# Peptides against a protein of PDB entry 7Q4I: the designs that were tried, part 60

Target 1, 281 residues: chain A of PDB entry 7Q4I
Amino acid sequence: HENSTIAERLYSEVRVLCWIMTNPSNHQKKARHVKRTWGKRCNKLIFMSSAKDDELDAVALPVGEGRNNLWGKTKEAYKYIYEHHINDADWFLKADDDTYTIVENMRYMLYPYSPETPVYFGCKFKPYVKQGYMSGGAGYVLSREAVRRFVVEALPNPKLCKSDNSGAEDVEIGKCLQNVNVLAGDSRDSNGRGRFFPFVPEHHLIPSHTDKKFWYWQYIFYKTDEGLDCCSDNAISFHYVSPNQMYVLDYLIYHLRPYGIINTPDALPNKLAVGELMPEI

## One batch from the design tools (peptide; aimed at target 1 H209 Y219)

Design b2_p25_5 (made by RFdiffusion4)
Pose (drawn by RFdiffusion4):
Structure b2_p25_5 (pose): chain A 281 residues (1-281), chain P 25 residues (1-25)
Amino acid sequence: as target 1 above (281 residues)
Amino acid sequence: ETESEEIFEESQKEVEETEEEEEEE
């Protein structure tokens, strides 16, 4: 048994809309498993694709397939969400079909922040954007105000926002958001441990690549060696998670527990004013 | 072991493609 009253209260207080980038080849192989595991825990779940599908109720964006159109799918998905869902949620998560998200921990992190604060959160990388950009695979989440500025202020101005549909989807949205004064939030916990991860848990708990010019150690905005200390007890996301591993993480996180060890929740911080972020770690 | 190596090689390739595209721009 579990008492989930606290999480149910946050479910109504911190509405999270989750949109999943997918394609027809992945509808049954990957996107289905996201819907059956962590997707159903979002306030609203949307599969953004290039074709329709009964099982997922997928939205067909006017965008071709291929890695060269991922940026186009991101622009069209946020335009669609602004057009049809801007008042349906406070927070708007972009995730791949190989991202795993502990949605309850996302509500815990977002609780103190105003949806009217122009901010987005994720795993923060240094290159290409002064304030940093968020890993597309670890998932990144925008405030309602961040979605308004992206669709209303950045997309119509080609100098602020790349008009072609090519490029790294996460780097481009990082540039458009910096160009419209959307803050790159700090998603680490109060102990400085990460919550958003671009790899599976093993790769962060046991870093095999050892600071040998591997891209990750160069890209990470906040320096860390990782290891057994890498990860928050309230971590939000992992990536490169196979469809089978979605169900395993669900079982180990939500079901399996050591008897007599009761997780006591840390108190929720007080709400912040518009434009305010938590004290820096 | 093999599965982890495949993930790291895939991610590395994606990063190198991004860096090439940004340099061309």

Design b2_p25_5_s1 (made by RFdiffusion4, then SolubleMPNN; from b2_p25_5, 17 letters changed)
Fold by OpenDDE base, seed 1:
Structure b2_p25_5_s1 (fold): chain B 281 residues (1-281), chain A 25 residues (1-25)
Amino acid sequence: as target 1 above (281 residues)
Amino acid sequence: DKEREEIYKRAEELAKKTDEEYKKE
């Protein structure tokens, strides 16, 4: 038996709509496994595709497939969300069909923030965008106000947001959001450890896995460490997670328990005013 | 764009390598 009282409270108070970037070829191979694992813990789960799938609850967006169309798909996805679902949640998560997310940890991070604050969170990268942008693979979450500004203010203006569907999806949305004064938040915990990760846990946890010349070290906005100090105890996401690994992670995180060890959750922080951010570490 | 594509490709290769290493153990 579990005591989920705080998690249940946050489920109600920090409503998250998760939209999953997928394609028709991955509906059965990848997307369905998201639905059967971490996606069930979202308040609402939508799969954004180029073809409708009633079994998956996939939406057919008016876009082509391939990496060169990911930006187009993201624009259409958020347009769809704004039109149909903007009041169904407070926060709107983009994830890939090979991203694993601990939604409870995301709710914990988001709890103090107002959804009316123009802010978004993820794994922040420093190139191309002055305030930084969030890695597409790690997943990123927009406040309701951020979605509104993106769809209503940025997308209709070619000077603010790229009209072409080409380009790096995460960079392009980052540019658009900056141009409408949506803040790139700091998702690190109180110890300065990251919560959103663009790779599998192994790549972050194991020291010296990558050369220091690896692009990641030049792209990260905040200084990060390797090893056990790489990651928050309340980590939110990992990328390149296989379908089988999703089930393993679900078991390890939600079912496997060391007998006799009881975890006491930290107290919830005070809620912030609209427009207020947590202090930088 | 080209640089970004290369970055993604490299990340995918690393992920694949990890899976392969695990299977060999």
Scores: peptide ipSAE 0.022, ipTM 0.548, DockQ to the pose 0.089
OpenDDE base, seeds 2, 3, 4, 5: peptide ipSAE 0.020, 0.014, 0.008, 0.020; ipTM 0.554, 0.457, 0.494, 0.527

Design b2_p25_5_s2 (made by RFdiffusion4, then SolubleMPNN; from b2_p25_5, 15 letters changed)
Fold by OpenDDE base, seed 2:
Formats: sequence, structure tokens, C-alpha cells
Structure b2_p25_5_s2 (fold): chain B 281 residues (1-281), chain A 25 residues (1-25)
Amino acid sequence: as target 1 above (281 residues)
Amino acid sequence: DEERKKIYEEAEKLAKEVDEEEKKE
């Protein structure tokens, strides 16, 4: 027997629209497996592509195919969301078709925040953007107000937001959001542990004898520890998750239970006013 | 140890791919 009462409450109170970045070649190979695993736990799930797929519920965005169009897809995806779905959710998650997300943990993180607060969350990186930006692969979540500011205030102004479709999509959206005073939030837990991860769990959990010159250590905005202290017990996302690993993670997280161990959820924090953030750790 | 090594090699490969994409700016 499972008690999901708090999760059900958060599902209703913290509505999340998940949009998945994909392409026609990945509809069957990757995106379908998102739909069959963690994507079913979103309040709304939309696949953003260059071609329509009725089985997947994919939207054909007016963008070209190829890696050089990721920023173009992100812009068009949020335009589409703003036009058709801005009232369908409170929070708007971008994920890749190889990102795995524990949506309940994301709702828990987002619970205290107002969706009218101009804020977004993810794995924060330091370079290129003064306040930082969120890693594209780990996925990032915008408040409703952040989406409004991005689409209405940033995108129409080439001085605030890059008009062409070139560049790293996560850096470019980070620049645009900063320019319209959308805050790069802190997604860490109360212990300072990360929740959004740009790699698979194994890469974060296993202390690497990685060269101290590994780029990731220069890019992370917050100091992170390696090993078990790297990752929140309420981790939200991992990247480079294969289709098979998505089913494994679904089994491990939602089905596999150590007999006799009962987890008691922490109390929900107090809700913040509009414009308020959690204190920095 | 061999599994850890493979995980690290994959992480480094992915890291390089991300770095190359970011360096194009």
C-alpha cells in the first residue's frame, strides 16, 4: 500500500507543463519512452519537434532540423506555450528526450514560490551570464511570469534576446531572461545539495579521479561535493538517460522498496510572497 | 573499477561535447 496524498495535493497545487525537445528521428527512439515513463507525471506533456506526430502528441514548430536550431526551437516552443497553454500550468519545464525527471521532487522545490514570481530553476552554471544560466541538458523550469517576460518582453527585442537561431540554447535563454529581470533561482536543497543534474546519476555519485581541470567544476555556479553528498535525496533531473535507463529509474524510484523502511516526507515550507525567493544557503 | 572507468570516460566525452558546443559562441 502506498500513501500518495501529499503528492496528489502537490500535483493539483503545483501544476507543471513539461515540454520535451525532440526531433522526428527521435520520436520513436527516445521521446516515446519519456511519454511512457516520467512524462506521464506532468500535468501536461508536449513534445516540441519539427514534425507532427499524432501518437506522440508532438507539435511541429516552424523551425529547421539540426543541432544548430536548438535555440530556435526553444524560442518557438515558448511562443507556442504562451499562445496556447500559459494558463494550463503554473510552471513550465524544458527537458530533452534523454532527460529523466522526478516531477514530484520538482513540485516540492517549487511549492513555496509564486508562479507570478519571475524566476527559473535548473542546474546553474556561472559563465557567460552574470546571474548564471541553467544547463540545457539538466532541464530547466520557468514560472508563468518568467514565460510571459521571455515571450512578450525579451523575444521581440533584439537588444534583449538574440534574434537568430544560432548559439547554445541554454546560454541564450539565460541572457534573455536576465535582461528581463527573471531571476536565476537556487535549486539546491536545505543541505546545499543539487537537484538538477546535467549527467547520469553515476557521473555525479561516483567520486571521479577526474582531473581538477574538468570543465564542469569551472562551470558550476555553486560549489558541489562529489559522492553521496553531491545529490539531494529529492533530486529532480538527470541527463543522458537512455530509453532503457528511463524504465530502470522508473522501477527503482517508484516500484522498488526496501521492506521495513518507511520514508516520512518533510513538512512543506511556508509559501513565499510574489517576488520573494528562498534564502540563499 | 572497470565500470567506474567507463562511466568516467563517458562523462569526459559528454563534457567535451558540451564544451565544444559552448565554445562555438
Scores: peptide ipSAE 0.017, ipTM 0.566, DockQ to the pose 0.247
OpenDDE base, seeds 1, 3, 4, 5: peptide ipSAE 0.014, 0.007, 0.015, 0.012; ipTM 0.531, 0.436, 0.535, 0.440

Design b2_p25_5_s3 (made by RFdiffusion4, then SolubleMPNN; from b2_p25_5, 18 letters changed)
Fold by OpenDDE base, seed 1:
Structure b2_p25_5_s3 (fold): chain B 281 residues (1-281), chain A 25 residues (1-25)
Amino acid sequence: as target 1 above (281 residues)
Amino acid sequence: DEERKKIYEKAEEIAKKRDEEEKKE
């Protein structure tokens, strides 16, 4: 027996379109498992590919496949969204076909923000972009205004946004968004814990003798710890999640309950004005 | 450990590619 009243309210008030980065070879192997798990909790779910798939509801974008075309696919995906779906949601999530997302936790984070605020959220990295950029694998979410600025103001201008399809997808969109004054938000909770994660839960939760020279520690914008304090209780995403792990996570998060423990949600924060951000921690 | 290693290797590969592209610009 569940009380989902507040989650239902947020589903209506914080509308999220999720687009999934995939390719034809992964439609059956990965993407369909997103559709059968966390993707069903998006207000709208679209799979962005190079080939149409009627069973998956995949869109064939006019791009080639391969890592060198990921930036091209991201540009075309957001163009497609702007043309066909800009009013279907308030927020627009990019995720990979091996990203798992707790959409309710994302709605909770986004609730105070206006979708007309030019902002985006994710796992923020330091290099290459002054304000930082969001990790592609962890997934990142743009406001409606951020999508508008990206597609209408940035993409048509080669001085603001890279015209070729090469480069790191997440860095390139980060540069473009900065150039049109879309703010790289802070997705951390009130305790300073992260919500978007570029690896599986196990890699964040279990302290490893990772070499301090590991690139991740140099890239992460905010200081983070390993272990139980690594992650928000309201974590939003994890990357490199296998298809089987998606079903396990769905069961653990949405079905498995310790008997007699009732979670009371925190009160919703006050809504912010257009252009207003929560203070950084 | 093996799965972690694969993930890290993949992530490092991505990071190296980013570094290479940024140096060319």
Scores: peptide ipSAE 0.024, ipTM 0.635, DockQ to the pose 0.895
OpenDDE base, seeds 2, 3, 4, 5: peptide ipSAE 0.521, 0.028, 0.024, 0.026; ipTM 0.925, 0.571, 0.645, 0.555; seeds 2, 3, 5 fail the geometry check

Design b2_p25_5_s4 (made by RFdiffusion4, then SolubleMPNN; from b2_p25_5, 18 letters changed)
Fold by OpenDDE base, seed 2:
Structure b2_p25_5_s4 (fold): chain B 281 residues (1-281), chain A 25 residues (1-25)
Amino acid sequence: as target 1 above (281 residues)
Amino acid sequence: DKEKEEIYKKAEEIAKKIDEEYKKE
């Protein structure tokens, strides 16, 4: 019943490797549900853990219990990706095992960009990092060049990238990426609406869900609204999504259709040159 | 692949320019 020709084209042209941050206790509880829902739409899906799981396709990263933190796993995950998978994709998404991602919308956002441009996207926050950093929970996506710079240039240099495994994962990678001139991109749509969200849809869609003093409003890099205007029609991610909610979202997004309404996709934008970014709005 | 090598070379050159611009900001 569906015409997926454009989505199929983007699947081939905008290759995305998704790596999922997880742990052995969450393999069955959370990670398997990612694999059974939105993770199927990645070109490659890898679960980064401390233990191998052949059913899940989980990788045991060399992170010890005493250093089994998110930053340590992130460094090892990207090292693993660079060593084994750098040519398997054009873009490399980090997500949590409770992040839901509409991969087709991410491919649409990424389509104009060269994977050789040192850029990454996500929900941009303004504190701690001059250019901003991407919220870890919302998920963030690095270009192939960004991964190269992170692993080859940043990680080996303690002046550019924190060598120990402590600290906020998203802030630390943000600092490292800035130090190697990976640009924090603008993931907003042409109407200025966000695409990556660090909370569930309900928290963003319901007006006055949070007060103006909520930390989120101080952290967001770009001005955003609540309600239906909060989110792009091509939203990419939500965080704190339960396993059950993943199946609900899969149904609502990919199966449920209002009869008689035909969605016509927007035309694809022109491709940018290497190093070129879309202008910020 | 010669075409890929040329693309990568160009990417490296542009990346270097971006680095220089970023340091000036």
Scores: peptide ipSAE 0.071, ipTM 0.571, DockQ to the pose 0.016
OpenDDE base, seeds 1, 3, 4, 5: peptide ipSAE 0.018, 0.012, 0.005, 0.010; ipTM 0.456, 0.379, 0.339, 0.409; seeds 1, 5 fail the geometry check

Design b2_p25_6 (made by RFdiffusion4)
Pose (drawn by RFdiffusion4):
Parts: structure tokens; sequence; C-alpha cells
Structure b2_p25_6 (pose): chain A 281 residues (1-281), chain P 25 residues (1-25)
């Protein structure tokens, strides 16, 4: 048994819309398993694709397939969400079909922040954007105000926002958001442990690549060695998670527990004013 | 062995994507 009253209260207080980037080849192989595991825990779940699908109720964006159109799919998905869902949620998560998200921990992190604060959160990388950009695979989440500025202020101005549909989707949205005064939030916990992860848990708990010019140690905005200390007890996301591993993480996180060890929740911080972020770690 | 090969494949794929990003920007 479990008492989920606290999470149910946050479910209504912190509405999260999750959109999943997918394609027809992945509808049954990957996107289905996201819907059956963590996707149903979002306030609203949307599969953004280039084709329709009965099972997923997928939205067909006017965008071709291929890695060269991922940026186009991001722009069209946020335009669609602004057009049809801007008042349906407070927070707007972009995730791949190999991202796993503990949605309850996302509501915990977002609780103190105003949806009118122009901010987005994720795993923060240093290159190409002064304030940093968020890993597309770890998932990143925008405030309602961040979605408004992206669709209303950044997309219509080609100087602020790349008009072609090519490029690294996460780097481009990082540039458009910096150009419209959307803050790159700090998603680490109060102990400085990460919440958003671009790899599976093993790769952060046991870093095999050892600071040997591997891209991750160069890209990470906040320096860390990782290891057994890497990860928060309220981590939000992992990536490169196979469809089978979606169900395993669900089982180990939500079902399996050591008898007699009761997780006591940390108190929720007080709400913040518009434009305010939590004290820096 | 199969586990180690699978883990390496994730790192090789991610490295390739990082190199593509660096070439673009």
Amino acid sequence: as target 1 above (281 residues)
Amino acid sequence: TEHDEHSDNIFEESQTKAEETDNEY
C-alpha cells in the first residue's frame, strides 16, 4: 500500500503537460511504452509525430522525418501547444521516446516557481549558449511564460530564432529562449546532486569514461565527478532507457521497497514571486 | 560481455551525436 495524498495535491497544483517527440517507426517500438509507464502520470500527454496513430492519438506535425527535422518538430510542437493547450497546464515538458521521467519529482522541483516566471529546467550544458542549454534527451521543461515568449516573441524573429528546420533541437531552443530573456534554471537538489540525466543510471553512478576529453565532462555546466554521489533521491529523468527498462524503472521506483524504511517528504519551499528563482546551490 | 557491449554502444552513439553538434556549431 501507499499514501499518495501529497502527490495527488501537487498533481492539481502543478499541472505538467508532457510532449514526446516520436516518428512512425517508433510508434509501437518505443512511444507506446512511454504512454503505458510514466506518460500517464502527466496532467496531459501528447505524442508529436509526422503521422497520425489511433493508439497514441499522435499529432501529425507538418514536418518531414530524419534527424535534420528535429528542430522543425520542436518549433511546430510548441506552436501547436500554444495554439491549443497554453491554459491546460503550468509546465511544458519536452521528452524523447527513450526518456524516463519521475513526474512526481518534477512537480516537487517546480512547486515554488511561478508559471509566469520565464524559466526552463533540465540537464545544463555549457557550449553554444552563454547561460547554457538543456539536454534534449534528459528532457527540459518550460514555464507557460517561457512557451508564450518562444511562440509569440522568438519564432517570428529570424535574428533571434533559427528559421531552418535543421540543427541540434536542444541547442536551438536554448538560443531562442536566451534571446527572449527566458532563464536557464538550476535543476540540482539542495545538496547539489543532479535530477536530469542524459544517460541511464549506471552510467552516472559508475562513470566508465574518465575525464579523457569525453564530450560530457566538457559540456556539463556545473562541474561534478559523479559516481555513487551523482544522483538526487528526487531525480526527475534518465535517457537512453529501452522500452523494457521503462517497466523495470517503474517497478523498482514505484513498487519495490525495503520493509520498514519509510520515505519522509522534505517540506515544500514557500512560493516565489514572478521572476524569482530559488537561492543558488 | 553482452552487457558491457550494450553499455559501450550507448556511449559510442552519444559521442557521435556530440561530434555532429560540434561540427554544426

Design b2_p25_6_s1 (made by RFdiffusion4, then SolubleMPNN; from b2_p25_6, 17 letters changed)
Fold by OpenDDE base, seed 2:
Structure b2_p25_6_s1 (fold): chain B 281 residues (1-281), chain A 25 residues (1-25)
Amino acid sequence: as target 1 above (281 residues)
Amino acid sequence: SAKKEELEKIYKEAEEVAKEIDKEY
């Protein structure tokens, strides 16, 4: 028997709409498994595609398929969210159909922030955007105000936001958000450990798994370590997670328990004022 | 890339297991 009272409170107070980037060829192969695992813990779950799927609850966006259309799909997804769902949640997560997310840990991170604060979180990268941008694969979460600014202020202005559908999706949204003063937040825990990860747990948890010349070490905005100290105990996301791995992660995180070990959650922090961020670590 | 091919193998294996899961549930 487990006590989920705090998680239930956060489910109500920190409402998250998750939209999943997918395509028709992945509806059954990948997206369905998101819906059957971590996606069921979102307050609202929407699959953004080029074709409708009533079983999946997929939306057909007016975009083509392929890597060159990811930015276009992101723009249309947030337009759709703003038009139909802006009041259904406080926070709006983008994830891929191979991203796994521990939604309770995301709610814990977001709890002190006002959804009216123009902020977004994810795995922050330093190139191309002065304040940084969030890795597309790790998933990123926008406040309601960030979505409003993106859709209403940035997208209609070609000087603020790229009108073409080409480009790196995560970089382009990062530029647009910066141009409307949406802040690139720090998603690290109080120990300075990351919460959003652009790779599978194995790639982060195994010491010396990657060469120090690997692009990731040049892209990461904050210093990060490898091994068990790489990742917060309250980690939020991993990328390149296969459908099978999603079920494994669901079992390990939500079902598997070491007998006799009881975890007591930390107290919730104080809520911040509108526009206020947590102190830098 | 070798990594992409490895991921594709993992995804194919995952698809097969997913089909089995779908039969059970």
Scores: peptide ipSAE 0.018, ipTM 0.468, DockQ to the pose 0.034
OpenDDE base, seeds 1, 3, 4, 5: peptide ipSAE 0.019, 0.007, 0.019, 0.018; ipTM 0.572, 0.464, 0.481, 0.538; seeds 1, 4 fail the geometry check

Design b2_p25_6_s2 (made by RFdiffusion4, then SolubleMPNN; from b2_p25_6, 17 letters changed)
Fold by OpenDDE base, seed 1:
Structure b2_p25_6_s2 (fold): chain B 281 residues (1-281), chain A 25 residues (1-25)
Amino acid sequence: as target 1 above (281 residues)
Amino acid sequence: EEKKKELEEIYKKAEKEAEEIDKEY
């Protein structure tokens, strides 16, 4: 028997809409496995595609497919969310159809923040954007106010937001959000450990997995280590997770328990005022 | 529906402003 009282409270107080970046070729191969695993723990789950799928609940956005259209799809996805769903949640997560997310850990991170604070969280990268930007693959979460500013203030203005559909999706949204004073938050835990990860757990947990010349070490905004100290005990996301690994992670995280070990959750932090951030570590 | 109309008006206004700026250059 599980005691889910705090998780149930956070489910009600920290409402998350998850939108999944997908395409018609991945509806059955990838996206349906998100729906059957971690996506069921979102308050609302929407699949953003170029074709409608009534079984998946996929939305057909007016965009082409391919990597060169990801920025176009992100713009149309947030427009669609603003038009139809901006009051259905407090926070709006973008994830890929091969991102795995522990939504309860995300709610815990977001709990102190006002959804009226112009902020977003994810795996922060350093290049191209002064305040940093969030990695597209690790997933990133916008406050309701951040979505409003993005759609209403940034997207209509070609000086603030790129009008064409080309470019790196995560960099382009990062530029747009900076230009409307949406803050790139710090998603690290109180020990300075990351919560959003652009790779599978294995790539972060195994020491010396990558050469020091690997681009990731130049792109990370905050210093991180490899091994068990890489990752928060309250980690939120991993990328490049296969459909089969999603079911394994669901079992390991939500079902498998070591008998006789009881985890007591930390106390919830105090709520912040509108515009207030947690101190940087 | 009300938010859709509001957004459509914002985009139409921004498009007109952009076209006016492009004509000045």
Scores: peptide ipSAE 0.017, ipTM 0.447, DockQ to the pose 0.016
OpenDDE base, seeds 2, 3, 4, 5: peptide ipSAE 0.017, 0.015, 0.016, 0.017; ipTM 0.490, 0.429, 0.469, 0.453

Design b2_p25_6_s3 (made by RFdiffusion4, then SolubleMPNN; from b2_p25_6, 16 letters changed)
Fold by OpenDDE base, seed 4:
Structure b2_p25_6_s3 (fold): chain B 281 residues (1-281), chain A 25 residues (1-25)
Amino acid sequence: as target 1 above (281 residues)
Amino acid sequence: EEEEKRRKEIYEKAEKIAEEIDKEY
């Protein structure tokens, strides 16, 4: 029998609303598989689309489709969340319909933080934004206060936040959040290992899978290693995960167990005060 | 704009690699 007592506690204390970036063509192809796998572990799951789908629980945002509208969709998604769901959760995760997320590991990372702290987490990239920004594909999670500041303070001000719907959505939200003093947090574990990954596990776990000139090494905010030490034992997300791989990951993470190996969960850290961050490693 | 284009190309390449990995299994 699996002891889920701590996971259940964190489910109640660290409430996460997950919104999934999708489009009508991907409702059946991708989004439904998120709903059937890791998305069911969110406290609330919403699919942000351009068309309503009652079976999926998809919201039709007033935006067009295509890569040039992703920033527009992100803005409208957070407006929708703020208007309808700001009190339904403490933390608000953006993920793509090909992102896989271990929500329990995210709750563990978030546990010390107050949702009233203006902070967000993800795979931090260094270009374009002074404090860095979070990779869109790896998924990023905003505190409730971060959402409030984004929607109420940043979005209405064209000087703080791009009014046009064009641009890289993750860069643009990163700029907006910086401009309202939302902190780009460090999502690494106590060993300095990353938790949010913009690629599939294989790309991170296999040494020399990518050329040293690969852009990722220039974009990553924190130094990271390749191989087994690339990734936290409490990793949170991977990107470019196919629908089939989502089910495989669900099996491997939640069902497959080596007999006789019992993982004792680490003790929960002390909660931080409002505005306090974990010390940098 | 060139950097955004480059970034797009990179992500598209990564997606293709991911698809190829899926085919190997």
Scores: peptide ipSAE 0.025, ipTM 0.653, DockQ to the pose 0.065
OpenDDE base, seeds 1, 2, 3, 5: peptide ipSAE 0.024, 0.024, 0.024, 0.021; ipTM 0.646, 0.644, 0.540, 0.610; seeds 1, 5 fail the geometry check

Design b2_p25_6_s4 (made by RFdiffusion4, then SolubleMPNN; from b2_p25_6, 16 letters changed)
Fold by OpenDDE base, seed 2:
Structure b2_p25_6_s4 (fold): chain B 281 residues (1-281), chain A 25 residues (1-25)
Amino acid sequence: as target 1 above (281 residues)
Amino acid sequence: SEEEKRRKEIYEKAEKIAEEIDKEY
């Protein structure tokens, strides 16, 4: 028998809307598998596309397809969320159709924060944006207030937010959010280990998988190690996860158990006031 | 832009690494 009482509590108290970046060619190939795996653990799941799909619950945004339109799609996705769903959740996760997310671990990280705090979390990168920005592939989560500021304050002002649809999606939203004083939070655990990952688990877990010249080491905002110390025991996301790997991860995380080993969850931290952040490590 | 090119290269490299990992399994 499994005791999910704390997870159920957090499901109620830390409501997460997940929107998935996808396109019509990936509805069946990728997005469907998100819906059948980790996406079912979101309080609300929406697929943002250029075409409607009733089976997937995909929304047709008024954008073109292609890598050069990802920023446009992100802007329209958050406009849609603000208009239709801003009160349906407390936190709003962007993920790709090849991102895998452990939603319970995200709720645990978010629990102390007020959704009225202008903050967002993810894998923080240091280039281009002074406070940093969150890697697009790892997924990033905005508070309700962050979404409000992005849509209402940033998007309408070309001086604060890029009006055209070109550019690196994650960098552009990072610039916009900084310009409206949405804080780039620290998603690391109490041991300083990351929770959001822009690659598959193997890339992070295997020591010396990449050379010291690999761009990632220049982009990470916080120092990170390789091997088992790379990643929090409460890791939240991985990127470039194939559809088959999503089912494997679901099995490993939620079903496979070593007999006789019982994990006891840590006590929940105290809730923070509006505008208050956890101390950085 | 140069930034867009750089980001594209980053993603392409990451995708290639992911593909290589998938081939090993």
Scores: peptide ipSAE 0.025, ipTM 0.566, DockQ to the pose 0.082
OpenDDE base, seeds 1, 3, 4, 5: peptide ipSAE 0.023, 0.024, 0.007, 0.007; ipTM 0.575, 0.576, 0.366, 0.362; seeds 3, 4, 5 fail the geometry check

Design b2_p25_7 (made by RFdiffusion4)
Pose (drawn by RFdiffusion4):
Structure b2_p25_7 (pose): chain A 281 residues (1-281), chain P 25 residues (1-25)
Amino acid sequence: as target 1 above (281 residues)
Amino acid sequence: EEEQEEDMEEVAKQTEEFLEEMEEE
């Protein structure tokens, strides 16, 4: 048994809309498993694709397939969400079909922040954007105000926002958001441990690649060696998670527990004013 | 822009190689 009253209260207080980038080849192989595991825990779940699908109720964006159109799918998905869902949620998560998200921990991190604060959160990388950009695979989440500025202020101005549909989707949205005064939030916990991860848990708990010019150690905005200390007890996401591993993480996180060890929740911080972020770590 | 594209391709490559090495181990 489990008492989930606290999480149910946060479910109504911190509405999270999750949109999943997918394609027809992945509808049954990957996107289905996201819907059956962590996707159903979102306030609203949307599969953004280039074709319709009964099982997923997928939205067909006017965008071709291929890695060269991921940026186009991101722009069209946020335009669609602004057009049809801007008042349906406070927070708007972009995730791939190989992202795994502990949605309850996302509501815990977002609780103190105003949806009217222009901010987005994720795993922060240093290159290409002065304030940093968020890993597309680890998932990144935008405030309602961040979605308004992206669709209303950044997309119509080609100098602020790349008009072609090519490029690294996460780097481009990092540039459009910096150009419209959307803050790159700090998603680490109060102990400085990460919550958003671009790899599976093993790769962060046991870093095999050892600071040998591997791209990750160069890209990470906040320096860390990682290891067994890498990860928060309230981590939010992992990536490169196979469809089978979605169900395993669900089992180990939500079902399996050591008898007699009761997780006691840390108190929720007080709400913040518009434009305010938590004290820096 | 070209430099950035090349850098992103290198990231993809290193990631693929790393994942394969982890499977072999």

